# Ledger of designs, part 8: peptides against a protein of PDB entry 5T59

Target 1, 112 residues: chain A of PDB entry 5T59
Amino acid sequence: TTPTMQSTSLLTEHLGYPPISLVDDIINAVNEIMYKCTNAMEKYLMQRNIIGKKDFSDEIKIGTAKLESLLENSVDKNFDKLELYVLRNILSIPSDLLEENRFRLLHHEKLV
Target 2, 90 residues: chain B of PDB entry 5T59
Amino acid sequence: EHIRFQRLVQVCNKALEESIRKLQSWEKIHECFPNYGQTREGIENLTVCQQQVIKLWSNLSRVEFDAIFHERSIEEKLNQLDDLINKARS

## One batch from the design tools (peptide; made by RFdiffusion4, then SolubleMPNN)

Design b1_p9_1_s4 (from b1_p9_1, 5 letters changed)
Fold by OpenDDE base, seed 2:
Structure b1_p9_1_s4 (fold): chain B 112 residues (1-112), chain C 90 residues (1-90), chain A 9 residues (1-9)
Amino acid sequence: as target 1 above (112 residues)
Amino acid sequence: as target 2 above (90 residues)
Amino acid sequence: TKLARELLS
């Protein structure tokens, strides 16, 4: 079930931030990590680009780019799934509680 | 009783593990460096590179995700959410 | 790690 506006509002009040913000942080982080990893690979191999009399710099650049693309695709796929799951199943309020009672409860707990 | 944060951690780990899965394939690594990987030294370098990047991936993700979870106080908030839900149903 | 050192270098 897709989150409702009501659930989003309630969760935002509870969390102090919109639920999507957490997901954004996670996705931004993994993207940064991804590029750090691929950059590190390239640098590592480029320092070892010459074997014998042959320079493999071009192959290394192309190869690491391919790996980056591969990783990008996998990250996109898996973290899209993660986003959906988190927003629908973790940062969610059961439909039966999306009533006045739930709101009052949150308000009460916040004040206590 | 408190399940949401545990699930969050689980799905994050799963996403990370599945994302790096293809880099764990030596075949996929080697095919990206067809000529380089035909040399002994190249194979050695690629082997080390593969192992190291997987470790780097794991370490960086652990540190960064834990930081996010802390900054967002998500464990506490999710536990509270569980409690609120349970209370409402009691 | 070796790669981490490469990144930080």
Scores: peptide ipSAE 0.162, ipTM 0.935, DockQ to the pose 0.020
Fold by OpenDDE base, seed 5:
Structure b1_p9_1_s4 (fold): chain B 112 residues (1-112), chain C 90 residues (1-90), chain A 9 residues (1-9)
Amino acid sequence: as target 1 above (112 residues)
Amino acid sequence: as target 2 above (90 residues)
Amino acid sequence: TKLARELLS
């Protein structure tokens, strides 16, 4: 079931923010963490770029870039699924609560 | 009774675990450094790097996600939502 | 960790 405009409005009122904002926070956070991790990897290996009189700097840069791409693809895939699940199944309002009488209940609870 | 927040935590953990799975593959790591990984020291460095990045991933995610959940008061809000739904169905 | 130190440095 796809979220409706009505459910979004009600949830926004309940949460104090649009449901998508939570997902955005999560996705932004994991993206930041992802790049921090890959950056740390590159720096760690670049400090250890010379082995046996050979300089592996170019290989390290290319290799870490490949790992970054691999991680990016996985993050995108899995957190797209997460977004869909959260918005459809967690931050959702059943149809019976979208009726007028149930709508009033939500407002009542907010005021109490 | 209260299930939505638990589900949120579960799906977040699952997404994090599945996202890092590719980096848990030594074969994939080694393939990215074919010549570097042919040296003893290179293998050692890659091994340490792999282990520590996974730990860093886990630790940073835990801290940041918990902060988000707190700032958004999402546990409380989801519990309230569960209560409203249950009340409406009673 | 060593990587964490690299990140925070």
Scores: peptide ipSAE 0.163, ipTM 0.935, DockQ to the pose 0.021
Fold by OpenDDE base, seed 3:
Structure b1_p9_1_s4 (fold): chain B 112 residues (1-112), chain C 90 residues (1-90), chain A 9 residues (1-9)
Amino acid sequence: as target 1 above (112 residues)
Amino acid sequence: as target 2 above (90 residues)
Amino acid sequence: TKLARELLS
């Protein structure tokens, strides 16, 4: 069920780009979004860092860093799973299409 | 008949949902701000922050993932792949 | 959103 070189080549021809490029785009995007979210959260709370006579700036910085780490770990875990699933089950060519006669079908459809 | 693109959307949504789940826990949010969260005003700020970050996560991911899917023409390409597979198996 | 404005600044 692991993608083969042949499968990758055929999919690259079909897609116009390697299958891994799509996954890379997705992962890069979610990482960017993640840090934007945590940055916004920190800034929001830092604008509200003083309550009464107490300055909570240090606690806010530490707390938001902890939340960032929590989110980062979860993103890494879930999108690693996503990468494997997409490459194995979505961006994949079944074995029957890799047979000689079925391989011709893919090329035929592209040329016609 | 076309199944691969909907599966892609589903697994992306699942990954996004699972990733943000821990931030949806008030307990986990509060424990990161033990003293700040003991004040009324602090609780209010954290509540708004939690709500807004979840919305931001959802909105940004929707916009960015849709842009990726469009730029890569992935729906069309996956539909074509489904058609090829179905034709080969018929 | 309130947090979105923080990103714009």
Scores: peptide ipSAE 0.153, ipTM 0.934, DockQ to the pose 0.020
Fold by OpenDDE base, seed 4:
Structure b1_p9_1_s4 (fold): chain B 112 residues (1-112), chain C 90 residues (1-90), chain A 9 residues (1-9)
Amino acid sequence: as target 1 above (112 residues)
Amino acid sequence: as target 2 above (90 residues)
Amino acid sequence: TKLARELLS
């Protein structure tokens, strides 16, 4: 099921922030980590670019770029799935709690 | 029963694991460096690089995700959500 | 790690 406006509002009140903000933090973090990893790889290999008097700098640059693309695609796919799952199944309110009486319960718990 | 935070951790770990899986393939790594990887020294460098990037990935993600979870108080909030749901259904 | 050091350099 898709998150509703009501669910989002209730969860925002409960969390103190919109549910999507958590996902944004996660995705932003992994993207940063991803590029840190690929950058580190390139630097590591570029410091080891000469083997047997042959310069492999160009190959290293191309190769690391390919790996970066590979990782980007995988990150995008898997964390898109994560986003959907988290918002639909973890940061979600069951339909039975979206009824009027249950809505007040959530609100009441905050006030008490 | 508290289940939501556990699920969050699980799906995060799964996404991280699946994302790095292709870099765990030596074949994929070697394919990106066809000539470099034909040298003994190149193979050694690539091997170390592969190993350490995976470790870096794991360590950075652990630290950053834990920080996010703490800053967002997500374990507490999800536990409370579980409790509210359970209470409502009782 | 060696890569971590490269990142921090």
Scores: peptide ipSAE 0.162, ipTM 0.935, DockQ to the pose 0.020

Design b1_p9_2_s1 (from b1_p9_2 with E2K L4T)
Fold by OpenDDE base, seed 3:
Structure b1_p9_2_s1 (fold): chain B 112 residues (1-112), chain C 90 residues (1-90), chain A 9 residues (1-9)
Amino acid sequence: as target 1 above (112 residues)
Amino acid sequence: as target 2 above (90 residues)
Amino acid sequence: RKLTEGELL
């Protein structure tokens, strides 16, 4: 099921921040890590670009760019799935808790 | 009785693992460096690079995700959510 | 030599 405005409001009150903020933090972090990794690979190989008398700098740059693209595609795919799962199944309020009699429980617990 | 935070950790780990899987393929790595990888030294360099970047990926992810979880107090909040849900269903 | 974040900074 898709998150509702009601569930979002309740979770925001509970968490102290909107549920999407956590997902944003995670996705931003992995993107940063991804580029750090690919940059590290390029630098490592560029320090080892000469084999014998041949310079492989161009091949290294192209190759690392290809690997970056592969990683980008995979990260995007898998963390899109993660976002959906987290918001739907983890940071969610079950429908039975959204009923009037159950809804009051969340507010009651906060006030106690 | 507390399940949500465990699931969060699991799906994060799964996403990280699935994302790095292509870099774990030697064939894919080698294909990106067809001439460089035909040299002995090139193969050695690529091998070390592959192993180290995977470790870097894992280490950075662990540190950053743990920091996020701590800053957001997500374990405590999810445990409380589980408790509220269980109480409501009782 | 190992890959580290420090090398990128």
Scores: peptide ipSAE 0.113, ipTM 0.943, DockQ to the pose 0.022
Fold by OpenDDE base, seed 2:
Structure b1_p9_2_s1 (fold): chain B 112 residues (1-112), chain C 90 residues (1-90), chain A 9 residues (1-9)
Amino acid sequence: as target 1 above (112 residues)
Amino acid sequence: as target 2 above (90 residues)
Amino acid sequence: RKLTEGELL
């Protein structure tokens, strides 16, 4: 199920930050890593762009760009799924606890 | 008893693995470099590049994700959440 | 040669 405002508030109180913030960190990290990887690939191959008498620089640039696009699509797909799963199933509060009792428990634990 | 953090790690690993899956395909790599990959030296370079980038992906993601989890204290928080839920249901 | 993040710096 989709997270409610109440669950988000309770989780924010518990976590010290909104649940989405964790997901954002993960997404931002993987995106950064992705581009670091593709950039590294390009640089590695560009240092090896000449084979015999042929210069493959253009092919390398195009090829690495294609791989980057391929990776981007895969990252987007898989981490969209991750975001959905995390927010709905991990950073979630069961509906039966979305009552006064759950709220009291959170307060009680903070005071202990 | 404590299941949420384990699940978080699992889904992160799965997402990372599935994301890099296409780069693990030699066919996908080679088709992006059709002429370069027709040379012996080119094949060697692509082979090394493929292997190394996969390792780089794994290493960078491990370090960064662990850092995020630590900074967000997510294991502790998720364990506490599990405990609270279990307590409420008892 | 190994690919590293350092090569990007």
Scores: peptide ipSAE 0.121, ipTM 0.943, DockQ to the pose 0.022
Fold by OpenDDE base, seed 1:
Structure b1_p9_2_s1 (fold): chain B 112 residues (1-112), chain C 90 residues (1-90), chain A 9 residues (1-9)
Amino acid sequence: as target 1 above (112 residues)
Amino acid sequence: as target 2 above (90 residues)
Amino acid sequence: RKLTEGELL
């Protein structure tokens, strides 16, 4: 199920930040890592672009670009799933706690 | 008792592992370098590159994700959330 | 020989 505005507010109060902020940090990090990895691959191979008398620079550039695309697609797919799972199942409040008396518990714990 | 943070770590690891799976395929790597990979030196370079990038992926992810988890105090917050939920249900 | 973030700089 999709998180409610009410649960988001309560979790924001508990966390000190909106739940989505954590997911954003994770996704931003993996994207940065992804491009660092692909760039490192390209640089490594470009330093080894000549074998014998043949220059493979063009093939290396095209090949690394293809790998980057493959990785991008996989990252997008898997971390979209991660986002949904985290927000729905980890950073979530059970429906039985989404009542007035239960809200008091969360507020009470914060004040203690 | 505390389950949410463990699940967070698990799903992060799963996403990372599944994301890098394509690069773990030698066949897919070789397909991107059809002529380069027909040379002995090319194969050697691609082999090293593949191994090193996978390690780089793993190391960078571990460091960055741990930093995020620390900065967001997420283990503590999720443990507290578990405790609150369990307390409310008791 | 080892791929590192520093090599990207």
Scores: peptide ipSAE 0.122, ipTM 0.943, DockQ to the pose 0.022
Fold by OpenDDE base, seed 5:
Structure b1_p9_2_s1 (fold): chain B 112 residues (1-112), chain C 90 residues (1-90), chain A 9 residues (1-9)
Amino acid sequence: as target 1 above (112 residues)
Amino acid sequence: as target 2 above (90 residues)
Amino acid sequence: RKLTEGELL
């Protein structure tokens, strides 16, 4: 089930932030990590670009770029799935709690 | 009883594992460096690079994700959510 | 040389 406006509001109140903010933090973090990893790979190999008096710099640059693309695609795919799962199944409120009487329970517990 | 946070950790780990899987393929890495990988030194360098980047990926993700979870107090909040839901259904 | 976050900074 897709999150509703009511669900988002209630969860925002409970969390102190919108549910999507958590997902954004996760995705931003993995993206940063991804580029750190690929950058490290390139630098490591570029420091070892000469073998047998042959310069492999161009091949290394192209190769690392290809690996970066592969990783980007995989990260995008898997963390898109993660986003959907988290918002639908973890940061979600069951439909039976989306009634007025159930809303009171959430609010009551917060205020007490 | 408390299941949401555990699920969050699980799906995060799964996403991280599946994302790095392609870099775990030696064949894919070697294909990106066809001439470099024809040399002994090149193979050695690529092998070390592959192993180290996977470790770096794992270490950085662990540290950063734990920091996020702490800053967002997500374990506590998800446990509370579980409790509220269970209470409402009782 | 090892790949570390420190090396990236």
Scores: peptide ipSAE 0.123, ipTM 0.943, DockQ to the pose 0.022; fails the geometry check

Design b1_p9_2_s2 (from b1_p9_2 with E2K L4V)
Fold by OpenDDE base, seed 2:
Structure b1_p9_2_s2 (fold): chain B 112 residues (1-112), chain C 90 residues (1-90), chain A 9 residues (1-9)
Amino acid sequence: as target 1 above (112 residues)
Amino acid sequence: as target 2 above (90 residues)
Amino acid sequence: RKLVEGELL
């Protein structure tokens, strides 16, 4: 199920930050890593762009761009799924606890 | 008892693995460099590149994700959440 | 050995 405002508030109180912030960190990190990887690939191959008498620079640039796009699509797909799963199933509060009792427990634990 | 953090790690690993899956395909790599990959030296370069980028992906993701988890204290927080839920149901 | 910023180390 979709997280409620109440669950988000309770989790924010518990975590010290909104649940989405964790997901954002993960997404931002993988995106950065993705481009570091593709950049590394391009640079590595561009350092080896000449084979014999042929210069493959253009092919390398196009090819690495294609791989980057391929990776982007895969990252987007899989981490969209991750976001959904994390927010709905991991950073979630069961509906039966979305009552006064759960709230009291959170306060009690913070005071201890 | 504590299941949420384990699940978080699992789904992160799965997402990372599935994301890099296409780069693990030699066919996908080679088709992006049709002429370059027709040379012996080109094949060698692509082979090394493929292997190394996969390792780079794995290493960078491990370091960065662990850092995030630490900075967010997510293991502790998720364990506490599990405990709170279990306590409430007892 | 590993690939870092386009170089093998």
Scores: peptide ipSAE 0.136, ipTM 0.943, DockQ to the pose 0.022
Fold by OpenDDE base, seed 3:
Structure b1_p9_2_s2 (fold): chain B 112 residues (1-112), chain C 90 residues (1-90), chain A 9 residues (1-9)
Amino acid sequence: as target 1 above (112 residues)
Amino acid sequence: as target 2 above (90 residues)
Amino acid sequence: RKLVEGELL
């Protein structure tokens, strides 16, 4: 199920921040890590670009770019799935808690 | 009785694992460096690079995700959410 | 040894 405005409001009140903010932090972090990894690979190999008398700099640059693209695609796919799962199944309020009689429970607990 | 935070950790780990899987393939790595990988030294360099980048991925992810979880107090908040849900269903 | 910023540590 898709999160409702009601559930978002309740979770925001509970968490102290909107649920999407956590997901954003995670996705931003993995993107940063991804580029750090690919940059590290390129730099490492570029320091070792000469084998014998042959310079492999161009091949290294192209190759690392290809690997970066592969990683980007995989990260995007898997963390899109993660976002959906987290928002639907983890940072969510079950429908039974959204009923009028149970909706008050969350507010009551906060006020106590 | 507390399940949400465990699930969060699990799905994060799964996403990280699935994302790095292609770099774990030597064949795919080698294909990106067809001439470089035909040399002995090139193979050695690629091997070390592959192993080290995977470790870097794992280490950086662990540190950064733990920091996020701490800053957001997500374990405590999710445990509280589980408790509220269980109480409401009782 | 670990790879950090393209170098082994």
Scores: peptide ipSAE 0.133, ipTM 0.942, DockQ to the pose 0.022
Fold by OpenDDE base, seed 4:
Structure b1_p9_2_s2 (fold): chain B 112 residues (1-112), chain C 90 residues (1-90), chain A 9 residues (1-9)
Amino acid sequence: as target 1 above (112 residues)
Amino acid sequence: as target 2 above (90 residues)
Amino acid sequence: RKLVEGELL
């Protein structure tokens, strides 16, 4: 089930913020973490770029870039799924609560 | 009774786990460093790097996600939502 | 020890 405007409004009232805001926080966080991880990998290996007398700096840069791309693709895929699931199945209002009588219940609980 | 927050945690963990899955593959790591990984020291460095980045991923995500959940009071809000739904259906 | 921003700590 796709989130409706009514659901979004009700949830925003309940949460104090739009449901999408939570998802945005999560996705922004994981993206930041992702780049911190890949940056850390590169720096760690670049500190160890010379083995014997051979400099592997170029290979390390290329390799870490490949890993970053790999991770980016995976993060995008999995957290897109997460977004859909959260908004549709967790931060959602069941259809039976979208009826007028049930709608009042949510408002009543807020006011009392 | 309260299920939504548990589901949120589960799907977050799943997304994190699946996202890091390929970095957990030594083969994938080694493929990115074909010559570097042909040296003993290179292998050692890559091994440590792989292990530590996975830990870093896990630790950072735990801290950041917990912070988000706290700031958004999401456990409480989702529990309340569950209660409202259950009440409405009773 | 763990990796933090490219350093082993």
Scores: peptide ipSAE 0.137, ipTM 0.943, DockQ to the pose 0.022
Fold by OpenDDE base, seed 5:
Structure b1_p9_2_s2 (fold): chain B 112 residues (1-112), chain C 90 residues (1-90), chain A 9 residues (1-9)
Amino acid sequence: as target 1 above (112 residues)
Amino acid sequence: as target 2 above (90 residues)
Amino acid sequence: RKLVEGELL
């Protein structure tokens, strides 16, 4: 089930931030990590670009770019799935609690 | 009782594991460096690079995700959510 | 030789 506006509002009040903000933090973090990893690979190999008097710099640059692309695609795919799962199944309110009488419980507990 | 935070950790780990899987393939790495990987030194360098990047991926993700979870107090908030839901259903 | 945030150690 797709999150409703009511669910988002209630969760925002509970969390102190919109649910999507958590997902954004996670995704931003993994993206940063991803580029740190690929950058490290490139630098490591570029420091070892000469073998047997042959310069492999161009091949290294192209190769690392390809690996970066592969990783980007995988990250995008898997963390898109993560986003959907988190918002639908973790940061969610069951439908039976999306009634006025159930809303009070959440608000009451917050205020007490 | 408390299940949401555990699930969050699980799906994060799964996403991280599945994301790095392609870099765990030696064949894919070698294909990106067809000539470089035909040299002894090249193979050695690629091997070290592969191993180290996987470790770097794991270490950085652990540190950063834990920091996020702490800053967002997500374990506490999800536990509270579980409790509220259970209470409402009782 | 290790990779740490783009640096060799």
Scores: peptide ipSAE 0.137, ipTM 0.943, DockQ to the pose 0.022

Design b1_p9_2_s3 (from b1_p9_2, 3 letters changed)
Fold by OpenDDE base, seed 1:
Structure b1_p9_2_s3 (fold): chain B 112 residues (1-112), chain C 90 residues (1-90), chain A 9 residues (1-9)
Amino acid sequence: as target 1 above (112 residues)
Amino acid sequence: as target 2 above (90 residues)
Amino acid sequence: RKLVEGDLL
């Protein structure tokens, strides 16, 4: 149930931008947020790297890197699913509307 | 009548919630800092860090996603799409 | 004590 070229064109006309652009914005945003979060974690812990007389800087760097990888994998997996769902089920046009008469309806609404 | 935007919000929230789930596990956090987490201060720092990063994740995602939705006028556009589809089927 | 974006690089 992959989006057709027709549906993409019609949706682009309706939205004023290609449907994929919205998904790209969302994915780019979450990626940025992800790295902001992991960077904040590392910075917070690195400011607290000395406990007693022991320096845990190396462990903190390794540990935060592991958490970052864990988060990256989860983000990639879940937002790949999101992309497919959005494009197939939200930003989609039912097949019964992919007819000449239905196309006119969409164009008519734009002109009115 | 209008269902698409609600679904968009739902799937975004689901993706965000599922993505942060691993960081919500204290066990997974602790295992990344095996020696640091053996100290009282270390545990305290990790606890605060975990709580704060989850809040940061939630707050940043809310602000950024709302901004995207506004910039793309997606609620209005999806509502219009719902209306067009419903009208065509009536 | 709080993690905020302003604390980031």
Scores: peptide ipSAE 0.178, ipTM 0.944, DockQ to the pose 0.022
Fold by OpenDDE base, seed 2:
Structure b1_p9_2_s3 (fold): chain B 112 residues (1-112), chain C 90 residues (1-90), chain A 9 residues (1-9)
Amino acid sequence: as target 1 above (112 residues)
Amino acid sequence: as target 2 above (90 residues)
Amino acid sequence: RKLVEGDLL
């Protein structure tokens, strides 16, 4: 189920930050890593762009761009799923606990 | 009793593994370099590149995700959440 | 051989 405002508020209080912030960190990180990887690939191959008498620079640039796109699509797909799962199933509060008793528990634990 | 953090790690690993899956395909790699990959030297370069980038992906992800988890204290917080939930249900 | 950020070794 989709997280409620109440759930988000409670989790924010517990975590010290909104649940989405964790997901954002993860997604931002993987995106950065992704481009570092593709950049590394391109640079490596561009250093080896000439074989014999033929210059493959153009093919390398196009090819690495294609791989980047492929990776982008896969990252987007899989981490969209991750975001959904994390927010709904990990950083979530069971509906039965979204009552006064839960509030008291969080308050109590925070004070102790 | 503590399950949420374990699940977080699992789904992160799964997402990372599935994301890099296509780069693990030699066919897909070679397809992007049809002429370059027709040379012996090109094949060698692509092979090394493929292997190394997969390792880089894994290493960078491990380091960065662990850093995030630490900075967010997520293991502790999720464990506490599990405990709170269990306590509330007892 | 080791791959580093932005380059391959």
Scores: peptide ipSAE 0.186, ipTM 0.944, DockQ to the pose 0.023; fails the geometry check
Fold by OpenDDE base, seed 4:
Structure b1_p9_2_s3 (fold): chain B 112 residues (1-112), chain C 90 residues (1-90), chain A 9 residues (1-9)
Amino acid sequence: as target 1 above (112 residues)
Amino acid sequence: as target 2 above (90 residues)
Amino acid sequence: RKLVEGDLL
């Protein structure tokens, strides 16, 4: 079930912010973390780029870039799924309650 | 019964776990460094790097997600939502 | 030591 405008409005009132804002925070955070991790990997290995008499700097740069891409793809996939799940199943009002206007309790509780 | 916040935590953990899964594969790591990984020192460095980045991933995500949840008061709000829904159905 | 934000370990 796809979130409706009605549910979004009600949830925004309840939360004090749109439901999507929470998801945005989560996704932004993981993206930042992702790049911090890949950057850390590159730096760590670049400090250890010479083994014996051979310089592996180029290979390290390419390799870490590949890992970054791999991680990016995985993050995108999994957190897209997360977004859908959260918005549809967690930050949601059951349709049966919307249909019967039972969601009025959200307003009632706020007013009391 | 409060269920929504627990679900949120679960799906966040799952997404984080699945996202880092490929970096947990030594084979995938080694494939990215075919010559570097042919050396003893290279293998050692890659091993440490792999372990450390996974820990960094875990630690950073824990701290940041907890901060988000706190700032958004999401546990309280989701518990309230559960209560409201349950009340509406009674 | 482990990797830390902004650090190389």
Scores: peptide ipSAE 0.178, ipTM 0.944, DockQ to the pose 0.022; fails the geometry check
Fold by OpenDDE base, seed 3:
Structure b1_p9_2_s3 (fold): chain B 112 residues (1-112), chain C 90 residues (1-90), chain A 9 residues (1-9)
Amino acid sequence: as target 1 above (112 residues)
Amino acid sequence: as target 2 above (90 residues)
Amino acid sequence: RKLVEGDLL
């Protein structure tokens, strides 16, 4: 089930921030981590770019870029799924709580 | 009784695991360095690099995600949400 | 010999 404006409002009140903000934090973090990892990998190999009389710098740069693309695609795919799951199944309010007589529960608990 | 935070952790771990899976393939790593990987030293360097980057991925994600969860107080908030839901269904 | 975040800073 797709989140409603009502659910978003109630969850925002409960959390102190919109549900999407948590997901944004997670996605931003993994993206940063991803590029840190690929950058570290490139630097490590570039420090070891010469074997014998051959300089493999160009191959290392190209190869690392390919791995970065591979990882980037996988991250995008899997964390898109994560976003949908979190917003639909974790940061969600069941329909039974969205009934008029039960709306008061969240508000009541906050006021008490 | 409290299930939402556990699910959050699980799906985060799953996404992280699935994302790094391709880098765990030696074949895929080697394919990106066809000539470099034909040397003994190259193979050794790639092996170490692969192992270390996977560890770096794991360590950085653990630290950063835990920080996010703490800053957002998400465990407490999700537990409270579970309690509210259970109360409403009673 | 290990990859660390500090190497990138």
Scores: peptide ipSAE 0.167, ipTM 0.944, DockQ to the pose 0.022

